# Peptides against a protein of PDB entry 8BZL, part 55

Target 1, 228 residues: chain A of PDB entry 8BZL
Amino acid sequence: SYDRAITVFSPDGHLFQVEYAQEAVKKGSTAVGVRGRDIVVLGVEKKSVAKLQDERTVRKICALDDNVCMAFAGLTADARIVINRARVECQSHRLTVEDPVTVEYITRYIASLKQRYTQSNGRRPFGISALIVGFDFDGTPRLYQTDPSGTYHAWKANAIGRGAKSVREFLEKNYTDEAIETDDLTIKLVIKALLEVVQSGGKNIELAVMRRDQSLKILNPEEIEKYV
Target 2, 242 residues: chain B of PDB entry 8BZL
Amino acid sequence: SRRYDSRTTIFSPEGRLYQVEYAMEAIGHAGTCLGILANDGVLLAAERRNIHKLLDEVFFSEKIYKLNEDMACSVAGITSDANVLTNELRLIAQRYLLQYQEPIPCEQLVTALCDIKQAYTQFGGKRPFGVSLLYIGWDKHYGFQLYQSDPSGNYGGWKATCIGNNSAAAVSMLKQDYKEGEMTLKSALALAIKVLNKTMDVSKLSAEKVEIATLTRENGKTVIRVLKQKEVEQLIKKHEEE

## One batch from the design tools (peptide; aimed at target 1 G74, target 2 R16)

Design b1_p17_6_s3 (made by RFdiffusion4, then SolubleMPNN; from b1_p17_6, 9 letters changed)
Fold by OpenDDE base, seed 4:
Structure b1_p17_6_s3 (fold): chain B 228 residues (1-228), chain C 242 residues (1-242), chain A 17 residues (1-17)
Amino acid sequence: as target 1 above (228 residues)
Amino acid sequence: as target 2 above (242 residues)
Amino acid sequence: SEAEEERRERYAERLFE
C-alpha cells in the first residue's frame, strides 16, 4: 500500500508519511507564537507534569541561540534531534560567518533537514512542527513555522499542535496593530490565545519572551498571572 | 491498525509509531525496576526473575549496571538490547572522560543514549530498542539524579518512578507514599520494598528476587553499592513487621 | 483487546510529552 511507503508518492500525488507526520503534530501540546513590534513571544500548553516528575526536564521552549528560540509540537524525541542540529548550526555559523544566524537562515536549515527526511529512503519524516522566533542582527523580530514536510513560512502569529485551529481562529480575529502595540499587550494576546484551549489559567501555560537585544526570558507562573 | 505493524519506522494514519508502542508493550512484560531519589542518595530496585540454581553464589547484579563511578542504570526489556545499550552508555561516558578530563554530567549521558534510541525509531531497517532504562547518578551540577528513558528516545527526570511489569501500579503507590523533601535513603529503601512487594508477581517477596543498588556520596566521592542479600532480607523483614 | 489498546494509547501519549 502506498501509505506504507516512507518517501513514495501516491497515485494522487500525496506523501502519506508526511501527512501522517502532520497528524502526529496534532497530538502534541499546543504552541503559539506572536511577533510584536519589539518582542517575540512563545507560549505553550503545559501538560500537567506528572507527580514526581522533575519539571526541569520538561521543556517545550528551547533556545537555539542567544537570538533564536523554538517551540515545537509533536514527538519530543524528534524535536531534540532537530534542536541539537540547529544549535550546532548556529554555533557553526558564528564561527564561520562571524555573525549570529538570522531567524530565516536557521529556519531554512531546519526546513531543509526535515525535507531530506521526506525524500531519503529509510527515513521517516520528523513528527514535529516548530515555531521559531527571534531577532535578526538588525533588530527585526521574526516568527517562522516549519512542518514535517520541510516547508516554512513567516508569520505575524501562528499556532501548532492539538489546539492550533482554535488558537489560530482567535489570533485571526484579535491580532491587530493595536493588540501588539506594547510588549505587555503582545504577551497578553498570547496568553489569551492559549486560554482558548488551555484550562486552569496561567498554571498550565509556559511563556517565553524575547525582547530586542535581550535574552530569552521564561516567565514564572506569577508573572503570567499578572497578564490574565 | 495491524497493517502498520510490519514496518518499524512509519507513521500510522493517526500519526502513531506502532513499533515504538509495541516496544513499550514488550517492556511491560519485563521485570519491574524502580528508582527513588532521596535527599542523601538515590536507589534502584529491580526484580530478579532468572534465579538459576546454577548461578555461582557470587550474586552478580543482572539488571543493575554500573556505568561509571558516578552513575548506574537498571533495565527493563530485552536483555540483548539492554546489553548493547549499557555498553554504549559506558563507552559514551569513557569517551567524555577522555575528552574533557571530567565525568560526563548525568543528563548528558542519558541524552546521548536517547539520541541513539530515537535514531532507531526514525531510520529504516532498524527496530526500536525494546528497553526502558532507569538511571541514577550524581554530578556537581544537580547532585543526585534519577532519570527514565523509553524506546522512543524520550526521557525525564524523576523523584521516583518505575518501569516494567506493573509499573503503573508501582508509580501510583510511589505517588501516594513519596514525601517530597523528607525522603531519606533509609525511607526510600523501605518504600522500594513496599512497592515491590505489592507489584511483583510473586506470592512472597524474597531477597533472592530483588536487586537493590544505592548511590551515595562519601567524603566527596560517589559510592555505588549493590546491597547484599542479607541486607535485602533485613529490609524485607522490617517491612513484614510493620 | 480494549485494554491493550488503552495501554498503547497511553504509550503513544508519552511520545508527545
Scores: peptide ipSAE 0.385, ipTM 0.794, DockQ to the pose 0.805
OpenDDE base, seeds 1, 2, 3, 5: peptide ipSAE 0.347, 0.370, 0.339, 0.294; ipTM 0.791, 0.818, 0.780, 0.689

Design b1_p17_6_s4 (made by RFdiffusion4, then SolubleMPNN; from b1_p17_6, 10 letters changed)
Fold by OpenDDE base, seed 4:
Structure b1_p17_6_s4 (fold): chain B 228 residues (1-228), chain C 242 residues (1-242), chain A 17 residues (1-17)
Amino acid sequence: as target 1 above (228 residues)
Amino acid sequence: as target 2 above (242 residues)
Amino acid sequence: SAAEKARREARAEALFE
């Protein structure tokens, strides 16, 4: 059956394992990315940290380099593999090219990695989508999305995971130049977008903010509540 | 649904990895292992099921493995898989020590093994390891640590957790009785006995059925100690008197 | 059993973030 073959096209031209990997992404908690004027913001739905779990080991947002961060939805273990390879590539690029990666470059690298795992009979696709945000060396804010197929696109705003449809619908209606006029408004837009799918308000949201020439900042719950 | 049960490394139409889920289910039937983090140490407590009279009383812990001078682990699941993974952990730790002339950080060792476990869920011709692990350790970065990993290659840090048989009930009890910031190694040992007494599928808890290891710091050195049977008996007795 | 199904589903959900 074509649905069990990792690398075989169906008669109608579908790669079922890639499509099923996309279904795996929908099981992940929601992540949203928004590109502002001079800011990029990632927001994620916090999965309820089990009592007695160390919160430091539960990270849905991670830095790939000083100028790039990533949020993912889908299989956590798969994400770790992708993140580690991306980090190695970022460091390698700094050593060989003597400049940080562009956000597009590292996105393309991740996308190519994912794509290769769709063509090998000995490998299943990665069960993750990613939102990759950061700043290019010229100070341009960027947002990219990758999916299990290895496709990637640049976005103004996007969402992945279980609530992605609702969040995207919200962003399509509310993403305007006025809504991103300031850093604070951009952050507020992300929070409002996540609140479409997160019931418990600001306590169940994690926000990461990167401003031009600044390091990644993860907002604390009190900082988030100021926007809500 | 059943059609995807026979092939490893394939997503179901719903995006599930059934072979990983089934490996996790198999672990649910394995002997119970507990880990508890305290302020002054960390412990592992494991159910000993194979008390065969002909087993050479090699006082070696059946379920608790020393990995290096600063780390130990316990295993729940397929013994052969556990042996392979514990050996790999030791090799990773030694290679790191050789390369960097310092012990491997605890989380880095856990992550390295988890990457191997993940690979066995993604590459064809491989099956998931039917093993979950609890790791205890100390390093200069985070001090005393407790980690759990599963067949998926996922891991997390814990203050207290349980794997194997009746793990859900054990975790529930740990959530009720674990006092954050106030947990001493002594109180952790008492809690371990309490939880094992209620969650092990035994009529009476005995020292022969329980392995306990503690990891402490003495004079700037990590000390990993497997408790003697007499010490475990005393802990059980104390619990019975309460 | 319904309990076993719920346990499997909970385990499956634990694989995703």
Scores: peptide ipSAE 0.388, ipTM 0.824, DockQ to the pose 0.748
OpenDDE base, seeds 1, 2, 3, 5: peptide ipSAE 0.351, 0.058, 0.364, 0.267; ipTM 0.789, 0.534, 0.801, 0.690

Design b1_p17_7 (made by RFdiffusion4)
Pose (drawn by RFdiffusion4):
Structure b1_p17_7 (pose): chain A 225 residues (1-47, 50-199, 201-228), chain B 238 residues (1-200, 205-242), chain P 17 residues (1-17); non-standard residues A62 YCM
Amino acid sequence: SYDRAITVFSPDGHLFQVEYAQEAVKKGSTAVGVRGRDIVVLGVEKKAKLQDERTVRKICALDDNVCMAFAGLTADARIVINRARVECQSHRLTVEDPVTVEYITRYIASLKQRYTQSNGRRPFGISALIVGFDFDGTPRLYQTDPSGTYHAWKANAIGRGAKSVREFLEKNYTDEAIETDDLTIKLVIKALLEVVQGGKNIELAVMRRDQSLKILNPEEIEKYV
Amino acid sequence: SRRYDSRTTIFSPEGRLYQVEYAMEAIGHAGTCLGILANDGVLLAAERRNIHKLLDEVFFSEKIYKLNEDMACSVAGITSDANVLTNELRLIAQRYLLQYQEPIPCEQLVTALCDIKQAYTQFGGKRPFGVSLLYIGWDKHYGFQLYQSDPSGNYGGWKATCIGNNSAAAVSMLKQDYKEGEMTLKSALALAIKVLNKTMLSAEKVEIATLTRENGKTVIRVLKQKEVEQLIKKHEEE
Amino acid sequence: LTAVPERDVDEYTAMYE
């Protein structure tokens, strides 16, 4: 089989294929995640008439208690999501517990890292925001990128214009903003309206403590706008 | 040998996949192919690129392929690659029927093939398939459906779409004329002739298939030349 | 490794969107 080293070091210690994978993420639609007190919210920018909205969604459930949003190559994302879904079931089988948000994040990150050091393969061209609750009810938000690095965040953005949205969230992520569920959802819509020039072209999802993923209707989103 | 390896599965500096993009270019030079969803069925309209006089026409169709009892598809791009992929689609549909004893839902068949196409872009060092496919079908979950896939493995559901030559002009005509939720098969057939009229008119130059439900059973039929010649006459009056 | 275009080609944005 094909064994060419695709990801290699360059002078100065750069891994060019990983950096190029990061560029693919920047070409992706904006995704925003906010961790609230008892709620986590994901929002994504949408690119069209005659298209079935159900089929092209950026927010996916990995397990009953974990879901994710992504930016970058949409085909690479389907592969990573299905790999994570299989791992969530393997964990329930072996430990008899649902996966912690951290566990599945670590798994997705290590999968991505393997694709930066394996022969015959290019890196995954996606970043992911991963949200959910732990056994003790603690809300979580993690980010993964193509290098395999992962971190926890109070709030974050990935994809096109993520720097601007991040700077908005830094100034606006306060206790008042995450005091209630309505204000937590509102902060995500405001963060997206910063770069979407829009309001009717946004998808949004909410996850509450042990209540599973709920995707909001267009009519419910129009009320906030 | 590193010297002769064209490196078909790597990123460009901008995060682009050049072989995928070149494959899409090949599809844009293929015969026009469009699909339209309606309340009582789905249809595929295709430009025949085999319009030579000395051709025999031994099959019931040239560009439209039955995948299983409830599904059909059409292709744009490299014909040989399309043969490999359509054979694989039939195998996936049969593997699912064997396992679950029920027909494969349409989206599950598209996802399964797209995973194969995505793998060719990430590892193996091989050129990708130069094929875009339109899928039409019916399942107990979502009823009548239309899907499109491209060489990278991306796919989407559509009420109407077009692939191949002059597809951008065709998508424009569809946005203007397609009445969302009010289309019948007869009106969708009229719109298909209208669209192919601009982007290309003769019955020998076109191929039309319809998918409908009759007595709880799916019917996939290629329209005879007589029916196509009558549809062309009916439009010229407009 | 760095990819170099064989010739001019239009960008396919749908891969990302």

Design b1_p17_7_s1 (made by RFdiffusion4, then SolubleMPNN; from b1_p17_7, 11 letters changed)
Fold by OpenDDE base, seed 1:
Structure b1_p17_7_s1 (fold): chain B 228 residues (1-228), chain C 242 residues (1-242), chain A 17 residues (1-17)
Amino acid sequence: as target 1 above (228 residues)
Amino acid sequence: as target 2 above (242 residues)
Amino acid sequence: MVAVAPRPLKAYEGIYE
């Protein structure tokens, strides 16, 4: 008999496969995103890379385009598929529209992709949530979050993954205009937020910073420790 | 709940894909395969289990497959699945070569197959491949490379790793003995024998039960060579003398 | 070929990270 991925409504109106996909996200490492004034910052929990593993191949933060970055929580293989599709769309947009995508646009694209996989008879939902950050072509910093259902919203700050609840609670208390007044303060905020759930200090954190009109910068451990 | 265990592309209430996990479990019972990256080359060492006198086909490599001139792989898991995937790897590599008139980068080939694996975990009517692979290769971008992929479609680059039976123990040994930045192919071969000797479920390691392939660069050309039985015997002997 | 385990295995939770 053929096995089928069935995402159907329960009698009480739930899409259990979507909810279960959200549980898969909770198994993922924590990721944090913060929108500053002129900066966007992504931070992820970096579990100690297994000794002998190439760090190059263990990245939870990736560029979708020059102006957009994404962090995810959940199934790594699923994320790769989404990332690749998003990258293609970003390039296609540049060719057809002659401008880079807005962060909202690419988020909507990803969200739509996810949604389709919740309504296809032969597909399971993507087991990932994503934080998508970047700058619109007008220089406006943006942060979006999407989940397995295909829903998305704009955020000032947010977190996904296993430690997301604690991190969000921290951000709710500490995200103020003063806390993001400078780029450095914004970075510190992300680090402090991650430290709520990450053990062993800054060595287990990966940070990506994007400033206006600048490319994505991944901070090295020494740079991160400066903020701890 | 076990009701989800038989479903190939359905999340459990806990957000798990049990069929993928079960596929990985199956691989854990397969013959051991090691990969070690050195400064001057990369190697695969695999347990040969299918040794039968009545076999009509003579082959020098059971588990190690040449993919193209610059890459080879070793497989752990279901043989039929492995055959499908290795053929697909060859096709992908060939199509790339035809399209771009240059060899496919190592990681890109790995990724292409991993996308296929992932699809078999997400699309209905399919089951996960019961196969993990180790890839060795050289390209102009990163030089010598070692990758591992699993049924989930996940992959990673490694300096040294192991799949199949007793892989955890093997990895532990590799972690202890691998000297970063100082690993020569010669040392890597010795390390491979050492690890296999301890992790294979045999009383004594013999050359007939081990396949080893090395990938090196000579005069700007990649050379993939499966070691002859006599060479493997010599490596084993050397290990026993130490 | 060896039969697969009849129960969920926590050992492979890393694929979800």
Scores: peptide ipSAE 0.207, ipTM 0.749, DockQ to the pose 0.260
OpenDDE base, seeds 2, 3, 4, 5: peptide ipSAE 0.030, 0.129, 0.150, 0.032; ipTM 0.520, 0.692, 0.749, 0.518; seeds 3, 5 fail the geometry check

Design b1_p17_7_s2 (made by RFdiffusion4, then SolubleMPNN; from b1_p17_7, 10 letters changed)
Fold by OpenDDE base, seed 1:
Structure b1_p17_7_s2 (fold): chain B 228 residues (1-228), chain C 242 residues (1-242), chain A 17 residues (1-17)
Amino acid sequence: as target 1 above (228 residues)
Amino acid sequence: as target 2 above (242 residues)
Amino acid sequence: MVAVAPRPLKEYEGIYE
C-alpha cells in the first residue's frame, strides 16, 4: 500500500496535513518583513552555519525578480521548488504581459501553487511560509505572507517561523508612522524586532533591503551593526 | 494516523460520501455568512474574523468577492480553497462574456462552478473543496437572485439562507422573520443584523466584525456596494434601539 | 478488515438530496 501523502479532511473538518505543515514552519528560523514608506525590509535569523559550510548555499532571502524578494520559514528543499517556479513565472510574465509582476500577482501565484498541493492526491503540502516583499511598477511597496494552505494576505509588517509570535507582538506595539518615517528607522525597526528572539545581536541577523527603484541589497554584518 | 479514509470518491456501505461530509463540517466552523433576497435588491452579510492591526487595509472585504459587474459571492470554509473557486468563477464569467458578448446568467455561473465541485467528489485523486458559497446577482432573466452551493456540487436558489457557524439557527430565524413579498432591502439589512447578533458568539456586534454588501439596480445598471463601517455601525445602533 | 472511516460527527442529509 503506497502511503501516498494524501491531504484529506478529518471528521471534524480539519486538514491535518496542512496543519502539520504549519507546524513544520514553526520549527523554522524566524523571518520578519516590514513595509516602510519607500522601502521594504526582510530580516532573518541566521542559523549557526557549520564552519565548513559555504555561506553562499544557505540563503533564506532570495530574489524572485528585480522588484520582488522572498524570505521563508520551514523546509528549505520545499522553498527551493517554490522559488524556482516563482522565478519562472516572473520571467514569463515579463515576456507575455510586458510588465514585471506585481507583488500581489506573484504572491497569488505562489499561494495557488501551495493550495494545489493541498488538494492533489499523491502530494503533500509545502512545508513553508513565505514573506514576499517588493515594489509594484507604480512604486508602491508591498508585503505579503503565504502559508502552507495557500492563504495569503497583505501586511504592514509580519513574521514567520519559531519566534514569529514574539516578533509580531513587538511589531504590533512598535509599528507606527513615526517608526517608519525614514528608511533607516524602518531598518532599525526590523532589527529590533528580530532581536526579540535572536541571541548575540547583529551577527546572527541577515537583512535585505529594497528601496524604490533600487535593486535588492543584502546588508553585511558591519552594516547591520551600525543600526544596532 | 491511518484513521481517515483517504479515498475521497468512495461511497460508504451506507451510501455516504464521508469526505464531502467532513468538508461540510469544516464549513460549519467558519464565519457566518448570510444572504437575503429583497424586492429591490439582494445582500450578503458575513462575519469578519481576521482582524489584525498589521493587516494592510487594502482588503476592505475578506469574505465578499465581486465576480463580475452583476454578481458577487460570499464564502465560508477554507480560505485558500475559496480563493481558487472565486478566481475560477471570475474566469468562467469572463470567458462567457468573451464568447457570447453578454454577461453570464447567474444560475449558469453557479452551475458551472458546481460542476467543478462535483467533479472533485467523483474523480479520484482529489479532495472536495472545503467551501460553501452564497451568490448574489442580477440578470435580465430572473432579476435579483440568491444561490447557495456546497462541496457536493449541490446548489439551490433561496430567498434567505445562511452558511458557516450556527447556520442552522440562523436559517430558523430567517424562516421566522422573513416576510415573503414584503421584504425591502432596508428590512433585509435589519434582519441580517438581527440574525448575526444572535448567531455570532460575540458579546457585542461591532461594525469591525461584520461585512455587508448590497446589490441593487440603478439607472439600468447593477451596483454592488460594500457598506462602509459607519453605515454598518448605524445599522447595529438601530438594532440596539429596538 | 476494511478500515471503516470514522463516521462524521454530523450527518448532512442535504448532500444526498
Scores: peptide ipSAE 0.114, ipTM 0.737, DockQ to the pose 0.102
OpenDDE base, seeds 2, 3, 4, 5: peptide ipSAE 0.082, 0.192, 0.256, 0.030; ipTM 0.640, 0.738, 0.783, 0.517; seeds 3, 4 fail the geometry check

Design b1_p17_7_s3 (made by RFdiffusion4, then SolubleMPNN; from b1_p17_7, 12 letters changed)
Fold by OpenDDE base, seed 1:
Structure b1_p17_7_s3 (fold): chain B 228 residues (1-228), chain C 242 residues (1-242), chain A 17 residues (1-17)
Amino acid sequence: as target 1 above (228 residues)
Amino acid sequence: as target 2 above (242 residues)
Amino acid sequence: MIAVLPRPLKSYDSIYL
């Protein structure tokens, strides 16, 4: 059965292991990314962290570099591998090119890594999608999404994970130039989008904000409540 | 090349890694191991199942392994897999020490092993390790720490957790009785005995069936101590009197 | 029919985030 092999083509041209890896992504909690005018925002559904679990070890949003952050959905361990590789590449780029990576560059790197794992013998695809946001050195905000296949595209707004469909539908209706006119409005848009799938309001949302020439900021629950 | 048995590392149609889940199921049949983080230390408590009178070697600790001067772990699952992983942990810790001339931070050691575990879930011709680990340690960055890792290569930090047989029930009990910010090592030891007494499939808890290790700081040094049988007996007795 | 490995009896959703 082709569906139980390493990533091989089916007779009808499907890569079942890639498609199944995309199903693994849907088992992850929802993440949303929005590009504003001078801001990029990542929002994630907080999984119910077990009461006795250290929250610091449960993160869906991570920095790849000072100018780039990523949210993911899917296999946590797979994500760690990708994140580590991306971080190394960001540092390597700084050393070799003497400039930070562009968001597109690091996205392409991650995408290429994922693609190789779809084609390399004896490897399964990564079971993760990622939203990659940040600023290029020219101050341009960027949002990219990548999937287990290694495809990537630039977006104004997008979502991944379990509730991604509903969140995308919301964003398609509500993402306007007016809705992102200010940083605060952009943040509100992300929160509203997540609230389509998150039941318990702002307490179950994690938000990361990156503004031009500023470091990644994770909003505290009180800050989030101001936008609800 | 058809040489790699892809069956061990493939996604199901639903996006599940069945071999990882089966490995996790196998761990459920292992003896109970629990860890509790306190303000003044951290402990591991493990069920000792192999009390064989014909064993020539007095194993002071069957399930608790010292990794370095600042870390120890307990294992649940396939013994042979556990031996490989605990040896690898020691090697990683030693290599780090040699390279950086300082002890490896606790989370970095855990992560390094978890990356190995993850690889065995992604690379063909490999099967997942049938082992979960609890790690206790101290470092200058986070102080006392407790981690859990599973066959997927996932890990997390915990205040208290349990792996192996009846782990879900144990975790539930820990959630009920663990008081954040108020946990002393003494109270943690009492809690460990309480939980083991309720979760181990034994009629009566005995010191011969329980291994306990504590990790503390004394005079700026980490002290890892496996409790003597008499000390465990006293803890059990105290619990029975309450 | 290559025997579909049976689903585990328990769900282990902890591996996804």
Scores: peptide ipSAE 0.338, ipTM 0.785, DockQ to the pose 0.489
OpenDDE base, seeds 2, 3, 4, 5: peptide ipSAE 0.040, 0.147, 0.211, 0.151; ipTM 0.512, 0.656, 0.729, 0.656; seed 5 fails the geometry check

Design b1_p17_7_s4 (made by RFdiffusion4, then SolubleMPNN; from b1_p17_7, 9 letters changed)
Fold by OpenDDE base, seed 4:
Structure b1_p17_7_s4 (fold): chain B 228 residues (1-228), chain C 242 residues (1-242), chain A 17 residues (1-17)
Amino acid sequence: as target 1 above (228 residues)
Amino acid sequence: as target 2 above (242 residues)
Amino acid sequence: MVAVPRRPLKEYEGIYE
């Protein structure tokens, strides 16, 4: 039995390892999520893919199910574990309940998983935050954010990663009903938000769009440039 | 002396996993391994550092391991850790074959091992593996493939890459000389020799200090072969004449 | 308090991507 408490409360009630995991998230590339009227959009900062790296293997936006996708910031390997477990749960839910998961359900599942890793002496927290977007069966668009602590909340718009503060400040100022009136405007909002922290234009942005009753679509660079 | 919690990989106040980083640092001192993807094949080239004259078994490959009929890997880092991981790779591949009656896809095998590596960075009482791996393989889904994995459990696909000693310099050279879309196995072999000649901490590159394996397709079958010393000598000679 | 190593090391950015 590993007897050393990995996660210990400080005298003031802080969980140091959780806070430090949040610092790991801040080292990650910026991700932004926006909920529109009939669209959810995820945008991520593309780190310059190393020359000679296969782009296929570099994915920051992942589908959890047909109706749910996730972007993350932080430890890539940790994210893979979370994604895999979430995917299994999504499939299990389909088999047992005969309906796709709600975005809230799968978020709660992920959050609970993360929380357990903050309370076990034999495990360190996951070093990831996630933006989880999708559509519920009733067609309602949803955006959730979860962090290493296992907390989660629903958002209209949010950001995670190294540039999250700047992006959130932008979104707080610019997220209005008018700004998300159309799918195109919603996409533009995400791009503009990312451009607050991304130096080079559309080439360094990965954008994923999920519309109502449609599958996840990753926009190509040319499509992104049309919105810039 | 603030005792490193040697038993658990934990986050630093800055959000760093120092034990993982230390493992990577250790790998930086290991012998150089490189991989190059070509249109008609993929290769691994590895530095042989320990040529012990008293080794009884002619190990044809010290650092290159056949995983199954369609995949091989090269390792940089702690030898004992490498042995454990390569054995695990073989077991995973065999279990898959038994279960599905087809060879495991290359990326799936890599991912399976990377999940193990990741676990050793997250669970208490374990240390990260002090090993990076290069994987070469062929499958019906993506054809010839080259992957790299590190102690964190992260991996990526590559056209060309290098791990171990002087890997940064090697990668820089590969970036300069790798011609995308035009790389033949022959040209890849020449490039491998060129890069190793410049990055290995040896006065003169010799065939005894280099292991090279190629993976090709012949008549619908994967062929993994380790180059003979004479073949490597010829490659070195050709490079010296250029 | 968990003893955290504070040695300045080369940052391996690829881990945290």
Scores: peptide ipSAE 0.245, ipTM 0.796, DockQ to the pose 0.608
OpenDDE base, seeds 1, 2, 3, 5: peptide ipSAE 0.215, 0.063, 0.193, 0.160; ipTM 0.770, 0.546, 0.745, 0.653; seeds 3, 5 fail the geometry check

